# Ledger of designs, part 331: peptides against a protein of PDB entry 6DSZ

Target 1, 361 residues: chain A of PDB entry 6DSZ
Amino acid sequence: NYVVTAQKPTAVNGCVTGHFTSAEDLNLLIAKNTRLEIYVVTAEGLRPVKEVGMYGKIAVMELFRPKGESKDLLFILTAKYNACILEYKQSGESIDIITRAHGNVQDRIGRPSETGIIGIIDPECRMIGLRLYDGLFKVIPLDRDNKELKAFNIRLEELHVIDVKFLYGCQAPTICFVYQDPQGRHVKTYEVSLREKEFNKGPWKQENVEAEASMVIAVPEPFGGAIIIGQESITYHNGDKYLAIAPPIIKQSTIVCHNRVDPNGSRYLLGDMEGRLFMLLLEKEEQMDGTVTLKDLRVELLGETSIAECLTYLDNGVVFVGSRLGDSQLVKLNVDSNEQGSYVVAMETFTNLGPIVDMCV

## One batch from the design tools (peptide; made by RFdiffusion4, then SolubleMPNN)

Design b2_p29_1_s2 (from b2_p29_1, 8 letters changed)
Fold by OpenDDE base, seed 4:
Structure b2_p29_1_s2 (fold): chain B 361 residues (1-361), chain A 29 residues (1-29)
Amino acid sequence: as target 1 above (361 residues)
Amino acid sequence: MREYEYRRNPETGLEFPYAKNPLFQMPVP
């Protein structure tokens, strides 16, 4: 009787930071295949709180706070298209993960997108958007009283969506996406009408962006708009302001992940395929009327880490580097560089034992 | 909303936000 102790997955495929366990607690949530690990960020480090097994590989994991909630809820979508909204409840020593809502969002018709599942949440928590299939955008309206997640599809004329986000500060839910057609890659926006279940024209578009534009970052107010990350360039657009930079340093390796550091969207961590960690800085100009506009973009090399699948800024310069290919890390960002010119110091390393090969025994 | 202070490297202009009341105070090894 070989008791194969099933090794727990160690490869990280997603991470998120927020206030899941309480309004006051800062949490790190880590997705490792079918496992969700929940930590509390403390003065002494990461404290494990709960580990949860999911019914399938976690494909999307996002925290969101609907109006009137004191803490964040967790949206999870699995690779098998099982969706749920989870709530953390603690009563004394008893910890429960409550399913607030669930549903299966699989379509019988549609071509699964080659770039995989994209899940996004409207910043105002009006809806969840899913790009699961080419030419379709799935919408899950968020309603507090609905235990069953219902979804509908809106047809996208753009068949090859590369990345999509909801924009901030929009009266109606508005998506911004990079798509590819025979003429190249482009950025477009759509407003999403829940009532009519259709797209309306968005506030702006940008045709013929960089050929390798791969990521959209939605920028919160006061800047608004989006950042488009390419292989050679980083661009900002908000309908009124357009700015592009092409720092040579980013050409060396493809940026593959990002995370917002500042709540106001002034800084973003960027990770590339070589494990280089960058800071993207949005330099602001304050107008006399109190409006904030983007003056410039700047990229700074911070140092090297494990190759990040996901990044999340925790607190006090500490960043979690979730790695699929290597060891995950806690790293400290320092204002002053070390002797090697690095602003990154490894604090803790989490050994990655590699993919759990499903041994079909 | 958490309050942040920013520390800036005067040479690089690199700034990092630090919470005024940091939750994570683990010493760097």
Scores: peptide ipSAE 0.451, ipTM 0.903, DockQ to the pose 0.885
Fold by OpenDDE base, seed 5:
Formats: sequence, structure tokens, C-alpha cells
Structure b2_p29_1_s2 (fold): chain B 361 residues (1-361), chain A 29 residues (1-29)
Amino acid sequence: as target 1 above (361 residues)
Amino acid sequence: MREYEYRRNPETGLEFPYAKNPLFQMPVP
């Protein structure tokens, strides 16, 4: 009986930062295939708190805070379409991860999307949205009393959704998505009606965006709207204002991940396929009426890291670089560059031992 | 509420909030 001690996965396929263990604690949550690692951010670095085995590869991992919750809840969707909402509970030294709700959201009919599973949460915690299959948008209403995750599908006319997010500051839950049709790639918005279980016309659209537009970033208030990241361009749109930049530096390698630095959405980290780390800056202009508008977009090269699968800003200029292909890192962002012109200093490296080949016996 | 000091690079415009009580006190190697 060779107990092959299954080597723990080291490749990171997702990470998120929030307040999961308590309202006060800053947590880093790391998804490594079927494993969820929970850390507390401390003065001495990352303190491991709990490791949780999931019944499948984690495909979506998002923190959210429903109205009246003191700390964040965790939504997880597995590659086998098992969904759960998790809560951290601690009583003295006893740590428990409570399943608030669960369900399987697999459809019997549907073509799995080529771009994989997308899971998003409305910023006001009204619903979870899932793009699992072409031509369908699955909605999970968020209800505190419901232990069973119930979902319904809305037909999506746009069959080839590239990326989708919920927008901020919308009276109704509103999605913004990049889609492809025979004419190119476009951005569209829809309001999601929970009552009618249908899409309504969204506040804006932008036809004929960059052909390689691949990511949507929802921008919080006061700016609102969305950032669209392509191969050659970064664009902002909020229905009233459109702004595009095409910094030559981003053309060298495809941006593959992003993370918001500031709560107000004034800065974002961007990582490319070469391990370059950028800062996207939203420059504000305050109007005479007190309205804040976007003045300009700027991209700055910070330095080089491991190739990020995911990025998350922690605190005090410290960033976790979750890597699937290389070693994950904690890096420090500095205001001043070093002699090489880099603003990035590696603080800690987490060895990636490579893919655990699940030997299907 | 954690108090932050913002340091700005005047040339790049990069700003980082430095918490008075930083969660990370690890010496940057």
C-alpha cells in the first residue's frame, strides 16, 4: 500500500484579498487546484491560518460582503460546477469553514465556452453571474436565508463572450462584457432583471473595440464604467466618457491579469505574459459641480516578476504574484526606482514544484 | 481606520500609501 503522499499543489490558479477571517484581518486566499489556502497578512509576512480541500478544481474564487455582514463571504465555483458560499468562523483556537449555501449549477444542455468559466458578483451583492456556456448567462440570486443555491439562465444573444463584469453604481445589476461576432469585438451592457429573469438594455455600448480586447475591469465610483484591455490599447468607457490609450510598451506582451490597488479604482496592477508588472493610473479631474471625471489614463512599467496568473495588492505596496508557470512571489512596490529602473523588489518566493499530474489510476 | 501617508514620485506620479502601522515590516532584502 504505497500511500503516495499526494504532493500538495504549488501552482497558483487564483488569488484574492479581503477580510475573510474577520472584519479587521487582511487575508490572502490562494487557490491551488483543489486546495484553498488562507493566510493572514501580518507584520512578519503571510501567516497560514487554514487549508481547505475542495471537491474539485477551483475555477472561481471571489470575496463579497452582503449588506449586514461584518466580514467577507467566499464564493467558490469548481470546474465541475459545484458552487458554494463559505464563511470563516473562529471560536478560540477552533477554526471552522462553514458552508452557507451550496449547489450544482451544471446545465444538461449547453456548449461549454472556450474561454472557460467566468464567475462574477454584483458589487451590491444582489446576484452572482456565471458564464459557463455559450449563449447563456446564469444568475444565482443572493438570499441570506437560502442554503440551496438556486440558479436560472438568461439567454444571451452574444454567443462569444470574452469577458464579463458587473458594473458599479447601477440601480439594477448591470453587466458589461466584451463579445466577438463576425464584425469584430464589441462591448455591451445589459441590466439583469431578477424579477423578470431577463436582460434589459444597458446604459451603453461600444462597437468595434480592439480586435484583441480580452479583459473587462469594472471601475468603482466615482468614475464608474469599465476599462477594456486589449493587446495594443486600454480604453475606458462609462456611457458619457470614452478614452483610449495605446502605450507601445503593452504591445510587447499580452496583459493577462489585473488587480485593483485603490478602493476608488484610481490604480490597477497589470501583469503580462513576460512577467512584466505595470501600473495603470486613472487621473481624475474634479469638475466645478463636484463631479469627478476621468482626465487621462497612464501606464507605468514597475518591473518584472514571475509570470502572474493572478495579482493581488495586499497593503503598503506589497503585492502577491500568484504564478502557475513559475514561483509565486511577494513583491514590494517602491516609489523610487532602483539602479535598474525597477520599482519592484522581491520579498519572498514560493517555489512552484510544477503541475501535479493527477495520475488517473 | 488605518492612517496612511502617501508618498509620491514627482517624476512618475506613482503614489503608494504607507500605513503608519504597516502590516509588512519585513525588511526588504
Scores: peptide ipSAE 0.304, ipTM 0.865, DockQ to the pose 0.721; fails the geometry check
Fold by OpenDDE base, seed 2:
Structure b2_p29_1_s2 (fold): chain B 361 residues (1-361), chain A 29 residues (1-29)
Amino acid sequence: as target 1 above (361 residues)
Amino acid sequence: MREYEYRRNPETGLEFPYAKNPLFQMPVP
């Protein structure tokens, strides 16, 4: 009887950074199929704290902090549509992951979207939004005392949503999304009414964006608005201002992931399918009235890493590169380039042994 | 909210945010 010790999954399919274990601790959370790994960022590196087995492949993993919470909560959605909100509790040496709320959000009727599951959280923690099925936007209201996650659907006229985010600084929860129709790809916004369970007209739209527009980044205040990333272009729109750049360097490979570096949304890491790491910079202009406006967008090539499935800026120029196809890495961003012109130095590499095919015998 | 300082390469104009109180001090190999 060879007890084949089931190799732990090594391929990373998601990562997030926040304050999950405490208000003061900086955490890295890594999703590896059904496994959640929780680390604390320390002076000496990543300290493992807890591993959690999930009842399915993690499809969405997002940290959020409701009003009145001292630390972040974790929203997880599995590929089988099991949703939960998790809280970290430590009492002395005892570490518990508490389920604050759970529910199944699967619909009996609906075509699963070909672009997969998208899960987003309103920056003001009013709701969770889910794009699971074509032509539907699922809303989970965030109520403090709700142990059972209840959801409702709003019909989307746009059947082919590519990506969606909640915008910042909106009186009502507002989504911004890229969608495709026979005429091309477009950007649209909707306000989400919890009371009426419907969409209202959003503040702006942009028709006929780049044909390969694939990602939406919500930009925090003071800029607000969204960044739309395509194959050939990066655009910014906030309803009042539209800016577009088409740096030739991004055309070489598709950008597949991003992460905000600055809390004010002035810097973003971008990773492409060739493992190139970029910095997207929002150049500000201060107006005479003290308002800050976007002056320009700039993209800089930082260097090369493993092909990122996810990126997260940790601290002191250190970035975690979560890779599904290759080895995950901790990398250091340097102000000065090395002899090869790279601003990226690998600090640690985590060997990826490939997907464990659970052969259910 | 974490406070950041910006370090700029004077030649390239590249800027990186660094935490004022860095947690991560692992040496780069």
Scores: peptide ipSAE 0.404, ipTM 0.890, DockQ to the pose 0.837
Fold by OpenDDE base, seed 3:
Structure b2_p29_1_s2 (fold): chain B 361 residues (1-361), chain A 29 residues (1-29)
Amino acid sequence: as target 1 above (361 residues)
Amino acid sequence: MREYEYRRNPETGLEFPYAKNPLFQMPVP
């Protein structure tokens, strides 16, 4: 009887950092197919706290903190469209992951989008947005007392959404998205009306962005707006300010993931398909009226890592590199380069034993 | 809110935030 110890999945398909276990704890949450791993960031490194089995492959994993919550809640959407909001609860030595809300958000009618599932949360925690199907934007209102996640669809005229985010600092929940039409790729914004269950005109649009524009990064205040990452260019737009750079160094490989380093959105980590790690810097200009505007964008090559599926800045220059194709890593960012000119030093490596085998349970 | 010290490489202009009270105290290998 060979007890084939089913190897736990090791390929990382998502990671997030926040305060999930407590208001004080910094957590790293790692999605490995159907498994959620919860770590606490400590002086000694990553301390495992709990592993949670999910009823399906984790497709979306986002931390958010509704008004009145002392710690972050976790939104998970599975590839089978099971949605849940999870809370960490500790009572002495007993650790429980509580389902605050759940629901299935699958539609009977719709073409699943080729770019996969996108899940986003409004920074003010008014709603969750889901791009599951072409031509539809699903909205889950976030209500404190709602144990059942109810969703509704808003029709999108734009059938080929590439990426979408909620913007910061908007009176109404506002999405910014890259879409493709026969004329190319464009950026558009919509306000989402929960009351009317419709889109209203957003604050701005940018037609004819780079043909390979693939990612939207919502930028917090004071800058606001969004960063659009392409193959050859990085652009910023907030309705008033537009700025584009085309650093030659990013042309070599497609940027595939990003993570915000600073809460104010001044810096972002970027990872490409070759495992290169970049820092995107937003240079600020302070106006006489005290407003902060974007002066310039800069990209710096930090070094090389495993090919990142996801990146998350932890603390003190430490970054978790979640890899699907290779070993995940903890890396240290240094101000000074090593002998090879790299600002990245590997601290720990987490062996990836193979591709995410969909264990059909 | 954690306080950060920004260290800048004068040659490259790269800056990283270092927490005054870092969570990670393990030696970098």
Scores: peptide ipSAE 0.336, ipTM 0.863, DockQ to the pose 0.844

Design b2_p29_1_s3 (from b2_p29_1, 12 letters changed)
Fold by OpenDDE base, seed 4:
Structure b2_p29_1_s3 (fold): chain B 361 residues (1-361), chain A 29 residues (1-29)
Amino acid sequence: as target 1 above (361 residues)
Amino acid sequence: MRKYEYKTNPETGLSFPYSVNPLFQMPVP
């Protein structure tokens, strides 16, 4: 009996923070290939609560809170297109992760997108959007009583979508995406009609963005709109305001991940391919009518970490750096720099033993 | 002198100094 002690995966391919175990608990959820690890963030550090094996590599992992829910639910999509919505239940010492809804969202026809699976959730929890195949946008309506995740496709004229997000503060669910055509990269918005199962014209578009525009960040109210991150530039657009910066420091290495720090979208962590950690700051301008507009964008270098696959701000200036290529870290953001000018201090490191090559023998 | 205020998260017990520096301003819910 060769007990192949299946080495637990250590490479992180996703992380999210929220209130999954309770309304009061702050959780860190980590995706390591087929494994989901659930932690509670405590004053003493990360406390492990549960580990869950998934039937496939986790491709999408997002927390969301539908109206009337006291705590967050977890949406997971696997690389095999199995979708589920998970809920944490605790009864005394008994911990159960229950499946509230599930479904397979694979299409028989379609070209899998070269940029992989993108999964997004409407901030108002009206739907989940999936970019799985070129020329298709899949929608999963969110219904509380539906145990079966039903999806439909909307044809997307833009065949090469680079990144997509739902915007905040929209009457109808609205996506913002970067796409590439023969003329370059562009940003476009669409409203998603659940009733008609089609796209309507979105509030704005921006043609001819930076050629290497790679990421969309949806900005919550009061700013609204989106941030587009490229190789050389960071741009903001909300339909009324356009602002671009080209800080030389970001040109040195490609930004590959981001995480919102402030709930109001005033600050974002950015990680690049060299393990540099940045803060993107949205400077506010208050109008006489009490509206808040973007005055300026600023990028500050905080320090260096492991090369982040994902970033999540926890609390108290502590950030989890999920790394696929290196060791994951808990790092502390300090208000004062050290002697080297770094604002980042490593608190804990989690050894990455490398990718588990699923040798299907 | 940077005025630092400390905010403790009652849920996690974590506390972070609030700086007047926008970079290190405490996330407000």
Scores: peptide ipSAE 0.036, ipTM 0.548, DockQ to the pose 0.066; fails the geometry check
Fold by OpenDDE base, seed 3:
Structure b2_p29_1_s3 (fold): chain B 361 residues (1-361), chain A 29 residues (1-29)
Amino acid sequence: as target 1 above (361 residues)
Amino acid sequence: MRKYEYKTNPETGLSFPYSVNPLFQMPVP
């Protein structure tokens, strides 16, 4: 009797932090191929709560809180285009992950995008946006009573979208995206009309950004706008203000992931392909009228970690470093550097045994 | 919403948010 101890997947391909189990609990959710791991962040560390098997590799995992929900819901999209919205429900000792809504969002026609699946949620929870195929933006309207995730496509003129996010503080759902054309890479915005199922002109655009611009970060209010991360530069734009920095330190390796540290979007963790961890800081300027504007951008090297696939700030300077290529880590950020000049101390390491193909039994 | 306090290095300007009741109170090895 060979007990094939089915090794659980250890490579992390996504992580999110929020309030999924309750309004009060801070959760870390980790995607490991087809497996979702749910932890509660406690004073004593990470407490495992539930593990969920998904019917396919998790491609998108995002927490969101619709108006009137006390806790976050979880959107998952699989690599097979199965979408679901999950809710954590506890009744005494009974823990259930319930499906609030589900659907398959695969199209019969379309070229799958080379940059893979992108899934984003409007900060006001009006819709989910999906870039699955070149030249298409799929919209899933968020309705509380809808158990079936119905989607529609809007045609994108821009065939080669690199990254896309919903912006904050927009009257209508507004996407900001980096795209490539024969002239280079550009940033554009579109408003998404649910009624007309079309794009309207967005608030701003920026032509001819850095050639290797690869990531969009939507910045919360009061700043608003977006950060565009490239190989050599980091750019902020909100329609009224443009600011770019080119810190030499980021040229050494490509930034591949980011995470917002605080709710106001004043700081972001950045991880590169060498496992360097940076802090991006948005320096504020308070205007005489009480408006807050971006004064400057600053990047600080914090230290080195495993090569991050995803990052999430938890609490008390603790960051989860989700790694696909190496061991995942809990790291402590310190305000003071150690003798080596690092602000990062490894707290816990989670051994990555490599890509375990879940044998579908 | 958890209220965060910030520890800031005055020299570097690095700061991290800490909740009033910080998580991960375990001794860092």
Scores: peptide ipSAE 0.388, ipTM 0.868, DockQ to the pose 0.758
Fold by OpenDDE base, seed 5:
Structure b2_p29_1_s3 (fold): chain B 361 residues (1-361), chain A 29 residues (1-29)
Amino acid sequence: as target 1 above (361 residues)
Amino acid sequence: MRKYEYKTNPETGLSFPYSVNPLFQMPVP
């Protein structure tokens, strides 16, 4: 019996930060193909807690906290459309990852989208949304007592969705998405009715955005709305306010990932295909009535890292740079630049041995 | 949830949140 010790995958295809092990612990979760690595962020660095084998390649990995939960739950969707909600349980030294709910969300009909699987969670934890197939938006209602993840489809008129997010601060679950039609790329919103299992008109739309608009970032309150990232421009829209910037520095390479740095959505990390790390800053203006509005957008080049597949801010200026193509890194962000104008210092590098070709024998 | 404070460079406006008891207290090499 040749125990082919399958070499552990080293390429990172997703990462998320939250409070999965406890309400107090800060965790880094890393997806490496079929493996989930769970770390606790400590004063001394990353402490490995558990590795979990998944039943397929992780395509979506999102932490969420339903009302009344003390810690985050983990939603995972695999490339084979197996969905689960996982809970971390510890009893003394015994660690268990419990499946709270599971299901297969594959449809017998539909064209798999060319841009791949998108999974999103409503900020108020009312539902999970999935863009798996062209012209369909799958909804998984989040119910505490349901061990079986049941889903339904809503038809999308927009067949070519580029990216989609749930917006914050909406009375009903509201999606914001970039789509392409023969006239170009556009941004649209829909309210999702769980009761009627249909879309209602959303609060706003923006036709004819940048031709290469590729990412939607939902902005939390007090700003609300969304950021749309393109090749040449970054735009903000919340229904009332539209603001666009076209910093020349972002035109040099395509931004491919982002992560919110602060809870209020004032700062975002952006990574491009050259390994450049940017900070997107939302400058606030406080109105006389106490409302906070967006005054301006600014992009700052922080420095260079490995080419990020995913980014996540941890604490104390430390960022995990998950890389698929290169070595993953822990980097320190400094408030002051070094002599070379960089705000980034590498702390730790995790060697990427490349894609493990699962030789299916 | 951890409570974060903000460290901001007044000249550049670059800001980072940090917890009251910040993690990763190791010296940067």
Scores: peptide ipSAE 0.150, ipTM 0.789, DockQ to the pose 0.685
Fold by OpenDDE base, seed 2:
Structure b2_p29_1_s3 (fold): chain B 361 residues (1-361), chain A 29 residues (1-29)
Amino acid sequence: as target 1 above (361 residues)
Amino acid sequence: MRKYEYKTNPETGLSFPYSVNPLFQMPVP
């Protein structure tokens, strides 16, 4: 009996950063297929704390902090539509990952969306939104006392949603999404009514965006609004202000992931399919009334990394590059370029041994 | 929330947030 020690998955399919183990600890959470790895970020580097086997491939992994929680909770959705909210608890040396809530959010009817599962959390933690099926938006109300995750569907007239996010600074939960119809790609917003279980008209829309618009980034206050990333252009819209750039450098390869660096939404990392790492900069203009408006958008090439599936800024210019196709990396961002003009230095590389073919024997 | 300071290159406009007690203090090889 050859006990083939099943090699642990090495391909990264998601990563998030937050305060999961404690209010003070900075954590890196890495999804590797069915495995969740939890690290504490320290002065000496990444310290492994716990590895957790999940009951399926992790499709969504998001940290969120409901009002009155001292630390972040973790929302996970699996590819088989098992949803859970997890809490980290430590009692002395005993470490437990507690399921606060769980549920299956699979529908008996519906066409699974070609762009896969999208899961988003309202910044004010009012709800979780899920795009699982074409023409449906699933809502999970966030209630602290409910151990059973209950969801309802809202019909979405836009059948081909490309990406969706919750906006910041909205009185009601508001989604912003890119969708495709026969006329092209467009951006629309909806308010989500929990009471009526319906969409209301959102604050703005933008018809006929770039044909390859693929990502929505919700921008926090004071800017608000959203960034729309395409193949050739990056646009900002907040209902009042529209700004677009078309830097030639982004045309060379498709941007596939992003991460907010600046807590106020002034800086974002962008990764493309060639492993190029960019910084997107939102330049501020202070108005005479003290309001902050967007003056300009700028993109800077930082350097080259492994092809990122996900990016997360940690601290001190260190970024985790989660790669599915290549080796994951810790990289250092420098404000000054090296002799080659790169702002990126590799610190650590995590070997990707490729897809574990689960031979279910 | 961690308080961040910013290190910015004035020429390029590139900036990164650093916590008061920055993590990853080990020398980069």
Scores: peptide ipSAE 0.276, ipTM 0.854, DockQ to the pose 0.708

